# Peptides against a protein of PDB entry 8YVU: the designs that were tried, part 16

Target 1, 39 residues: chain A of PDB entry 8YVU
Amino acid sequence: PQLCYILDAILFLYGIVLTLLYCRLKIQVRKAAITSYEK
Target 2, 160 residues: chain B of PDB entry 8YVU
Amino acid sequence: TWLTVLKKEQEFLGVTQILTAMICLCFGTVVCSVLDISHIEGDIFSSFKAGYPFWGAIFFSISGMLSIISERRNATYLVRGSLGANTASSIAGGTGITILIINLKKSLAYIHIHSCQKFFETKCFMASFSTEIVVMMLFLTILGLGSAVSLTICGAGEEL

## One batch from the design tools (peptide; aimed at target 1 L11, target 2 C26)

Design b1_p12_6_s2 (made by RFdiffusion4, then SolubleMPNN; from b1_p12_6, 8 letters changed)
Fold by OpenDDE base, seed 3:
Structure b1_p12_6_s2 (fold): chain B 39 residues (1-39), chain C 160 residues (1-160), chain D 39 residues (1-39), chain A 12 residues (1-12)
Amino acid sequence: as target 1 above (39 residues)
Amino acid sequence: as target 2 above (160 residues)
Amino acid sequence: as target 1 above (39 residues)
Amino acid sequence: LLLLLILDLFFL
């Protein structure tokens, strides 16, 4: 039971970090697409 | 264009904010209907007794709706209104998180004081249930705050 | 206790979906970088 | 909608 709450905290933190990384990567893909369109 | 992509992201954030608000409201109404918090002695349900699920859900819903409307109409006056609503929603979310943390500490202290080894005692069950609901509400409030802050940053970027 | 397990299941599913999306996006960035290098 | 956008972006 207590392990479940610890797991929730870890999974939540992991979800936040992945969301931030995904947003950054999405921005990079968009920048690459724009640069490819200008060439 | 970057603008069309930002618009789609804003709509998604607004929808997630409204959904989070609706879930918080549903949990608040269910808890109030089942437990009759007014008759519960102690501070275990202090966040519910303060009406946080209701006013918090209203603020998040209004903020999300204004954000979606502002994005769809692309009017300067709506952008400012949405930015103001998102800022107010962010402040409300921060206040809600603080209240929920205080409630969680009180609930945890109650469980510790009563040495709730016997899970089948009504008081211990209610304290455990309260703690679980408060944790869920805290997670939902953090998600709502994240969406409101994201929308505020997007709106501020459009005004610059 | 049961609510904790439900939350864990939702967060775990979310984490898996985000990881798959991140991997796909990372592959797209790599493909875009290779295409930009060949031009 | 975000999932559909991601799918569309993946196929383009």
Scores: peptide ipSAE 0.519, ipTM 0.784, DockQ to the pose 0.032
OpenDDE base, seeds 1, 2, 4, 5: peptide ipSAE 0.553, 0.529, 0.517, 0.556; ipTM 0.808, 0.797, 0.797, 0.809; seeds 1, 2, 4, 5 fail the geometry check

Design b1_p12_6_s3 (made by RFdiffusion4, then SolubleMPNN; from b1_p12_6, 9 letters changed)
Fold by OpenDDE base, seed 2:
Structure b1_p12_6_s3 (fold): chain B 39 residues (1-39), chain C 160 residues (1-160), chain D 39 residues (1-39), chain A 12 residues (1-12)
Amino acid sequence: as target 1 above (39 residues)
Amino acid sequence: as target 2 above (160 residues)
Amino acid sequence: as target 1 above (39 residues)
Amino acid sequence: LLLLLVLNLFFL
């Protein structure tokens, strides 16, 4: 059970980091699309 | 540009496959060092008795190494060899997943039969530890299979 | 303990799906950057 | 490289 909780904590942290990176990348795509529309 | 992206993805997938193989090998060696599998009664460690962590790790390591070498040398014969190794590794990974699922079912059944009210009983602790290790190995095997399949698709796309 | 393993499976699946979506989004950003450079 | 690092950390 202790190993399961450690794995859950690692997977949860990884999921949060990936979600933040995905959000930042999505914002970058939107900014790139806006700059391409203004040209 | 697209070829350079695919090459970087292929190298990364190869490195992840080698890393997954090394982790599986490390888990296999740790389990063999900490637990005397020969003295464990029952089929709780059936996947370990079958040697899956060892041969699976070897197949994934060879597949990843061949993928990296094929990318670096850019030789047609190495690309075909890497594709063959990745396909073999994918089949081995699928077989390993099946064995691990069967082992997981047996471990869960063992925990249920022994009605582990006292988690600190040696048998219940060993069955729980085995289940945790098998689940981690199952996840690593699924990841290794995903990398091997991705490398196989990339290699097949380069041959077309 | 059973809930921990179910949570691990859900978090793992979520991590895989997010990784695939992140890869697709990164490819879209690269394609948008190339089309903006050719203009 | 960051995606590769994140994937490596996930596979780790």
Scores: peptide ipSAE 0.527, ipTM 0.795, DockQ to the pose 0.097
OpenDDE base, seeds 1, 3, 4, 5: peptide ipSAE 0.554, 0.531, 0.546, 0.533; ipTM 0.808, 0.797, 0.802, 0.797; seeds 1, 3, 4, 5 fail the geometry check

Design b1_p12_6_s4 (made by RFdiffusion4, then SolubleMPNN; from b1_p12_6, 8 letters changed)
Fold by OpenDDE base, seed 4:
Structure b1_p12_6_s4 (fold): chain B 39 residues (1-39), chain C 160 residues (1-160), chain D 39 residues (1-39), chain A 12 residues (1-12)
Amino acid sequence: as target 1 above (39 residues)
Amino acid sequence: as target 2 above (160 residues)
Amino acid sequence: as target 1 above (39 residues)
Amino acid sequence: LLLLLVLSLFFS
């Protein structure tokens, strides 16, 4: 049970980090699309 | 600029592979030191009996090291070597995932058959522990495979 | 204990999905950057 | 961390 909770914590942290990275990439794609539209 | 980014990604992927390999080796060593797998009856530790934490870790370590060396030296022969190592590591990772999935199925089947309601039963505890370790190993193997495949694609792109 | 394993499975699946989405988004960003460079 | 740093450089 303790190992399971440790794994949950690691996976949760990984999920948060990936979510933040995904959000940053999504913002970058949007900025690139806007720049392409203005040209 | 793109080449520099790809190189940085390659280095990161290589480091990730090495780290994954080291973690796999650590888990393998810990399991071997704490548990006498040879005396454990059943297929609960089939992935460990197959030696995956050891040979898989070796493949990932070699792939990661070759990728880092290839990136640093920027030599064509090293790129080809890294591509070969990454391909081998990808195959090893796929095989490892298969073994781990089989181990998980066997462990889950064991837990189901024996109706492991009491966690403190030795066999149920071992099966649960094995399942937890195998899940962790599976996660690490998937990460390693992802890095190896990414490095393979990058290496193939550099050769074209 | 069973809930912990279920949580692990959900978090793991979420991590895989996010990784795939991140890869796709990264490819899109790269394509957008290449298109912007050619213009 | 390195991947995050590289990604941050891409976004900057």
Scores: peptide ipSAE 0.509, ipTM 0.795, DockQ to the pose 0.036
OpenDDE base, seeds 1, 2, 3, 5: peptide ipSAE 0.524, 0.500, 0.499, 0.536; ipTM 0.794, 0.789, 0.769, 0.799; seeds 1, 5 fail the geometry check

Design b1_p12_7 (made by RFdiffusion4)
Pose (drawn by RFdiffusion4):
Structure b1_p12_7 (pose): chain A 39 residues (1-39), chain B 160 residues (1-160), chain C 29 residues (1-29), chain P 12 residues (1-12)
Amino acid sequence: as target 1 above (39 residues)
Amino acid sequence: as target 2 above (160 residues)
Amino acid sequence: CYILDAILFLYGIVLTLLYCRLKIQVRKA
Amino acid sequence: SFLLAITFLLLI
């Protein structure tokens, strides 16, 4: 009954999860590009 | 096989360490700049008053920088420094967890007994704001400490 | 406030859809 | 609103 930031609290978790998943995907793709471009 | 997986997956732990260090500064500067932290009737601030946002800000940052640079550049003396910075960050996080827990204990002791019936917007909006902020910081610090301890136990993997 | 929260509430949907598309594309690669 | 601003900063 006192919404706004209570619903806005899970959005910060959503931001953290996405900002970490993108970092992990970028590092993984960079490693895969390095391993595939050597030969 | 746990050691190999932890070794090959290393610099993301540094990414999340530096994300924790970077996001700790914004909270700490905003909370310590918007209003004085020594004239609170409920003395709600028991973590920002102790320097915790500025106690592990350039502390987690150096551990994350060392861990990121470790795989980028295999320096002779950087490997030794990375383990020390990881274990010092583990200790700093261990302290931060307990200080944040006693901050939650005091904030709940303030809001619990006759200070404000039901939710906020009666007399102590700052008390609920500080409680939510500290809970978010505690969760983020738990996330950061788990990666710091995982990197600390992955880094040695050998005698000395 | 509430509407401001709603404007950034669907940004996550599109961001996760593009993230899944990138994942499927990289899997194909 | 403050957590939304921080979330928006993180998404940048």

Design b1_p12_7_s1 (made by RFdiffusion4, then SolubleMPNN; from b1_p12_7, 7 letters changed)
Fold by OpenDDE base, seed 2:
Structure b1_p12_7_s1 (fold): chain B 39 residues (1-39), chain C 160 residues (1-160), chain D 39 residues (1-39), chain A 12 residues (1-12)
Amino acid sequence: as target 1 above (39 residues)
Amino acid sequence: as target 2 above (160 residues)
Amino acid sequence: as target 1 above (39 residues)
Amino acid sequence: ILLLLLTLQLLS
């Protein structure tokens, strides 16, 4: 049971980090698209 | 170029596969070192006694290594090397997937058989601990299967 | 304890899906950058 | 391990 909770904590943290990275990448895609449109 | 991206992806998947295999080996070794499986009564660790973490990890590692070697070969040898090494990697990956699925089913069956209602008893604690380790190995196995399938698809696509 | 394992499975699946989406988005960023450079 | 994989993905 303790190992399960530890695994949950790790997976949860990983999910948060991935979500943040995804958001950053999405912003980069938008910026790249805007730059491409202005040129 | 698209080819460069694909090569990097294949190498990454191969490295991931090797890493997953190494983690499985480490878990198997740790379990064998911490727990005297031979003195534990019952079939709770029968999957470990069967050597699944060891031979399964070896097969997975071989598949990953073959994939990496194939990607590192020069473009001139890629035609010959890809047909040889990528095909071998794809076959190894498919075999690995099949073996892993069989072992997963066996492990799950053992977990269900050894399910305990009283967790405070030593036997039930050991069974629960074994179940947790098996579940972790299952997750790692699923990741390994995903990488192997991806490599197989990429290799098959290059052959076509 | 059973709920913990179910949560682990859901979080794991979520992590896989996010990883795939991140990879796709990264490819899109690269494509957009190449298109911007060619113009 | 997952963090290591994520870092490798970021570097690629």
Scores: peptide ipSAE 0.520, ipTM 0.807, DockQ to the pose 0.109
OpenDDE base, seeds 1, 3, 4, 5: peptide ipSAE 0.461, 0.524, 0.478, 0.533; ipTM 0.794, 0.799, 0.805, 0.810; seeds 3, 5 fail the geometry check

Design b1_p12_7_s2 (made by RFdiffusion4, then SolubleMPNN; from b1_p12_7, 6 letters changed)
Fold by OpenDDE base, seed 5:
Structure b1_p12_7_s2 (fold): chain B 39 residues (1-39), chain C 160 residues (1-160), chain D 39 residues (1-39), chain A 12 residues (1-12)
Amino acid sequence: as target 1 above (39 residues)
Amino acid sequence: as target 2 above (160 residues)
Amino acid sequence: as target 1 above (39 residues)
Amino acid sequence: ALLLLLTLLLLS
């Protein structure tokens, strides 16, 4: 049970970080797509 | 750039707040329905005794709804209202986290004192259950606070 | 303990999905960058 | 996609 809670904390933190990174990448993809369209 | 990103995700953040609020409300309702918190010895359910799942859910729901409405209508008065609601929700979230941390500490202390190796004991079971619920609510509260703060930053950026 | 395991399963699944999406986005960004460089 | 994923995560 203690290991489960520790795992939850790690996975939660990982999820937050991945969400932020995903948002950043999504923006980069959109910007790259716009730049490619304008060329 | 970050402000622009947050503005685009405002609706998403609002939905996240509403969803978080609903889950917190559901947990609060379930705990109140299943357990007689008033007769439970100790402060195992201090967060529930404080009514956090209820008032926190209200704040997050209002903040989320106002944020969504503000984004859709793009009216100045709604933006200010949303900013106020998000600020209030952020404060509520911070308070909720504090309450939940205190509750978690008390629950863990209770488990430690009673050396709850026998989960079949009613007291140990209740303490473990409380700890699990509090941890889940803590995660939800952190998500809600994150969304509220993000929306607050967006609103503040629009006022500048 | 049961709630912890449920949360672990959800967070784990979320992490996997986000990782896959992140990888896909990263590949898209790279492809877009290459296309932009060739133009 | 993120909204849906987060929604599913929160509902679970």
Scores: peptide ipSAE 0.501, ipTM 0.798, DockQ to the pose 0.104
OpenDDE base, seeds 1, 2, 3, 4: peptide ipSAE 0.512, 0.498, 0.465, 0.500; ipTM 0.803, 0.796, 0.780, 0.797; seeds 1, 3, 4 fail the geometry check

Design b1_p12_7_s3 (made by RFdiffusion4, then SolubleMPNN; from b1_p12_7, 8 letters changed)
Fold by OpenDDE base, seed 1:
Structure b1_p12_7_s3 (fold): chain B 39 residues (1-39), chain C 160 residues (1-160), chain D 39 residues (1-39), chain A 12 residues (1-12)
Amino acid sequence: as target 1 above (39 residues)
Amino acid sequence: as target 2 above (160 residues)
Amino acid sequence: as target 1 above (39 residues)
Amino acid sequence: ILFLLLTLSLLS
């Protein structure tokens, strides 16, 4: 049980970090698409 | 640019594979040091008895290292070697997953048969602990397999 | 304890899915950048 | 995966 909770914490943190990175990348894609559209 | 990105991705995948392998090895070593699996009756630790954490970790480590070396040296022979190693690691990972799933089923069955309502009973505790470790190892194996497969696909793409 | 393992599985799956989406998004950004450069 | 994302983030 304790190991499970530790794993949960690690996976949770990983998920948060990935979500943030995904959001950043999504913003970059949108910016690139806008720049391409304006050209 | 694409080649540079792929190279960095390959290196990352290789490092991830090595890291996963090291974690698996560490878990295996810790379990072996803390628990005398040989004296435990039953198939609760079948994956450990089979030495999966050790050989799996070795395979993943070798695959990852070869992938990194192949990527860095950009030699055709190393690429082929890395591809072979990654393929072997992928197969090993799949086999490991299968073993872990079987072990997990046995552990769960053991818990069910013994009606492990009391967690403090030694046998139930060991079964629960085994289940937890097996689940963690399963996750690590899946990660390792994913990295190995990805590297294999990248390597195969370079040979085509 | 059972809930912990279920949570681990969900978080793990979430992490994998996010990683795949992130990779796809990165490829899209690169494609958009190349298209913008060729214009 | 985390390192991959980090690498992808650095490459983007």
Scores: peptide ipSAE 0.552, ipTM 0.800, DockQ to the pose 0.066; fails the geometry check
OpenDDE base, seeds 2, 3, 4, 5: peptide ipSAE 0.523, 0.487, 0.480, 0.547; ipTM 0.791, 0.772, 0.805, 0.808; seeds 2, 3, 4, 5 fail the geometry check

Design b1_p12_7_s4 (made by RFdiffusion4, then SolubleMPNN; from b1_p12_7, 8 letters changed)
Fold by OpenDDE base, seed 2:
Structure b1_p12_7_s4 (fold): chain B 39 residues (1-39), chain C 160 residues (1-160), chain D 39 residues (1-39), chain A 12 residues (1-12)
Amino acid sequence: as target 1 above (39 residues)
Amino acid sequence: as target 2 above (160 residues)
Amino acid sequence: as target 1 above (39 residues)
Amino acid sequence: LLFLELTLKLLS
């Protein structure tokens, strides 16, 4: 039972990190698209 | 620069796979050290008796290491080699998941057939703990497989 | 306890989906960079 | 440490 909660915490943290990375990557894609449009 | 970043990300995924394998190995060793599996009645720890956490973790770790080494080699066949290594890692992960699912089903069946009321509370606790550890290992294995598949898809996308 | 296991499964699935989306986004960034270089 | 460095590089 306690192990389940620990696993939930780890998975939750992993999900948050992935979400942040995804957001950063999305911003990079947008910046690259803008740079390509200005050329 | 982008190729370097992509390569670093692939290496990161490989390291994540190795780390997952090491965690599985650590769990296996801890279970073996804390719990006297040989004295536990039933087939609850059948996968542990078979040494799955050990050889499975080692196999997955080797696959991850080979993937990283393949990515670090500067050769014309680098992309293909990395893709091959990632595919091998994915196959290894899939096999591990299958074994863990079979073990989980067996353990759950044992728990359902043998009413915990008939067992000492300690035995029921050990059975539940074993099931939880197996589930955790299953999740870790699926995570490793997911990373390997992701690397494979990324590599395939680079070849297209 | 049952809810904890269900939560673990959902979080795990979410992590896999996010990983796949991250890879797709990475490919898009790479394609955008190549297009910008060819211009 | 290597994993942490890789994570930091990915975040940069």
Scores: peptide ipSAE 0.495, ipTM 0.807, DockQ to the pose 0.066
OpenDDE base, seeds 1, 3, 4, 5: peptide ipSAE 0.482, 0.467, 0.472, 0.495; ipTM 0.798, 0.787, 0.796, 0.809; seeds 3, 4 fail the geometry check

Design b1_p12_8 (made by RFdiffusion4; failed a check: a stray cysteine)
Pose (drawn by RFdiffusion4):
Structure b1_p12_8 (pose): chain A 39 residues (1-39), chain B 160 residues (1-160), chain C 29 residues (1-29), chain P 12 residues (1-12)
Amino acid sequence: as target 1 above (39 residues)
Amino acid sequence: as target 2 above (160 residues)
Amino acid sequence: CYILDAILFLYGIVLTLLYCRLKIQVRKA
Amino acid sequence: PQLCYILDAILF
């Protein structure tokens, strides 16, 4: 009954999860590009 | 096989360490700049008053930088420094967890007994704001500490 | 406030859709 | 209200 930031609290978790998943994907793709471009 | 997986997956832990160090400064500066932290009737601030946002800001940052540079550049003396920085950051997080827990204990002791019936917007909006902020910081610190301990136990993997 | 939260509430949907598309594309690669 | 705005900015 006192909404706004209670619903806005889970959005911070959503942001953290996405900002970490993109970093993990970028690092993984960079490693895959390095391993595939050597030969 | 746990050691190999932890070794090959290393720099993301430094990414999350540095994300924690960077996001700790914003909270700490805003909370310590918007209003004085020594004239609170309920003495709600028991973590920002102890320097915790500025106690592990350039502390987690250096551990994340060392861990990132470790795979980028395999320096002779950088490997030794990375383990020390990781274990010091583990200790700092261990202390931060307990100080944040006693901050939650005091904030709940303030809001719990006759200070404010039901939710906020009666007399102490700051109390609910500080409680929610400290809970978010505690969760983020737990996330950071788990990765710091995982990197500390991955980095040795050998005698000395 | 509430509407401001709603404007940034669907940004996550598109961001996760593009993230899944990138994942499927990289899997194909 | 001002703190509510600051809270929205921090959470974003």

Design b1_p12_8_s1 (made by RFdiffusion4, then SolubleMPNN; from b1_p12_8, 9 letters changed)
Fold by OpenDDE base, seed 1:
Structure b1_p12_8_s1 (fold): chain B 39 residues (1-39), chain C 160 residues (1-160), chain D 39 residues (1-39), chain A 12 residues (1-12)
Amino acid sequence: as target 1 above (39 residues)
Amino acid sequence: as target 2 above (160 residues)
Amino acid sequence: as target 1 above (39 residues)
Amino acid sequence: TELLTLLLNLLS
């Protein structure tokens, strides 16, 4: 049971990090799209 | 195209594969250090007895390293080598998954047969622990297989 | 303990989905960058 | 990415 919770913690952290990266990337896409639209 | 995406993420996949391999190796070594599997009766630790964490980690590590080197040097001969290594790693991963599933089934069956209502019993505890470790290893193996397959597809696409 | 394993499965699936979405988003960023460069 | 490069350097 303890190992399972450790795995949960790792996966949870991984999910959070990926979510943050995804958000950052999405912002970059939006910025790129805006720049493309202005040109 | 999907191939272009895979090519860009090839290094990342390689690193992920190596990392997964190292984690698997670490788990294997920890389990071997804490538990003497050879003295445990039954097939609860069949995956460990087969040495899967060790050879699986080695295969994934080699595959990942070769993939990274192939990508960095961009040499045709390395691409073929990486493709071969990734293919071998993919096969190893598939085999590992199969072994782990079998181990998991045996472990679960053991728990059911012995009516492990009291987890504090040594045998039930070991079976539960084995199940937990097998599940973790299964996840890691799936990740490793995914990376290896992705790298294999990328390499195959470069050869075509 | 069973809940822990279920959580692991959910988090694992979530991680895979996020990874795929991240890859797709990265492709979009590249396409947007190329389009911006061509303009 | 820099992180990827760092990881690659660490693993190499």
Scores: peptide ipSAE 0.470, ipTM 0.800, DockQ to the pose 0.032
OpenDDE base, seeds 2, 3, 4, 5: peptide ipSAE 0.451, 0.410, 0.461, 0.455; ipTM 0.792, 0.777, 0.791, 0.794; seed 3 fails the geometry check

Design b1_p12_8_s2 (made by RFdiffusion4, then SolubleMPNN; from b1_p12_8, 9 letters changed)
Fold by OpenDDE base, seed 4:
Structure b1_p12_8_s2 (fold): chain B 39 residues (1-39), chain C 160 residues (1-160), chain D 39 residues (1-39), chain A 12 residues (1-12)
Amino acid sequence: as target 1 above (39 residues)
Amino acid sequence: as target 2 above (160 residues)
Amino acid sequence: as target 1 above (39 residues)
Amino acid sequence: LELLRLLLSLLS
């Protein structure tokens, strides 16, 4: 049971990191799209 | 730039592989230090007996390191080397997953056969502990395999 | 303890899905970049 | 140290 909680913590942290990276990538895509539209 | 984003992603995947490898090594060493697997009866720790936490971690670590180095130096020969390493790590990961699944099945079967309703029984405790570790390692291996495959695809794309 | 295992499974699945989505987004970004260079 | 720097760079 203790190992399960540790795993949960690791997975949760990983999920947060991935979410942040995804958000950053999404923002970059949006910026690129705006730049392409202005050209 | 898009290239910068791609590089960051490759670096992230490489770091993830290395981290996964390190965690696997840590778990392997801890299990080996706390439990003498050689004296444990049965196939509960078959994955450990196969040495997966060690060789798998090594492969993932090498793959991750090569990927990071390849990305940083931007050399064609390094890209090929990284691709090869990532392919090898992917194969190792797949093999590891298979071993872990087999181990998990054996552990669950052991628990079922011995009717491990009492957690505090030595054999049942060991089986349960093994199962937990195997599950954790399985998750880590899947993550590592995913990263390795992703890096392989990225490397292949760069060669084309 | 059973709830912990369920949580682990959910978090793991979430991580996989996020990874796939991130990969797809990355591919889309690459395609957009290639298209912008051809114009 | 380089790995840590990479991790920090990814987080920043």
Scores: peptide ipSAE 0.485, ipTM 0.816, DockQ to the pose 0.037
OpenDDE base, seeds 1, 2, 3, 5: peptide ipSAE 0.470, 0.479, 0.464, 0.474; ipTM 0.803, 0.813, 0.791, 0.818

Design b1_p12_8_s3 (made by RFdiffusion4, then SolubleMPNN; from b1_p12_8, 9 letters changed)
Fold by OpenDDE base, seed 5:
Structure b1_p12_8_s3 (fold): chain B 39 residues (1-39), chain C 160 residues (1-160), chain D 39 residues (1-39), chain A 12 residues (1-12)
Amino acid sequence: as target 1 above (39 residues)
Amino acid sequence: as target 2 above (160 residues)
Amino acid sequence: as target 1 above (39 residues)
Amino acid sequence: DELLRLLLELLS
């Protein structure tokens, strides 16, 4: 049972990190798209 | 700038792979140090008996390190080497997943057969513990495989 | 204990989905970068 | 990024 909670914590942290990275990447894509339209 | 971002992502995947490998090694060593697997009845630790935590972790570690080195030096030969290592790590990860799934099935079957309602029984405790460890190892292996596959795809895309 | 395993499954699935989305987004960024360099 | 570098340095 304790190991399960530890795994949950690890997976949760992993999910948060991936979400942040995804958001950053999405913002970059949007910025790139805007720049391409202005050129 | 964009290339730098992509390189950082590959490095992140490499670090994730290495971290996964290290965690797998830690779990393997802890289990082997605390429990004498050779004297445990049944095949509840079949993955450990096969030495997967060791060789699998080595493959993932090498793959991650090569990926990081390849990204830092940006040499074509290193990229190919990293691609090969990641491919090998992906195969190893797949094999490891298979072994762990088999072990998990055996452990679950053992728990079912013995009707482990009493957790204080040594055999049931060991079976449940092995199941938990195998599940954790399975998740870690899947994460490592995902990183290796991602790196492989990225490397293959750069060669095309 | 059952809830812990369910949470593990959900978090694991979430991680896989995010990984796939991240890969797709990364490919899009690469394509956008290539297009911007060709212009 | 700094954490990643630290992890890389620790693992290297």
Scores: peptide ipSAE 0.481, ipTM 0.818, DockQ to the pose 0.036
OpenDDE base, seeds 1, 2, 3, 4: peptide ipSAE 0.477, 0.472, 0.468, 0.470; ipTM 0.805, 0.803, 0.800, 0.798; seed 4 fails the geometry check

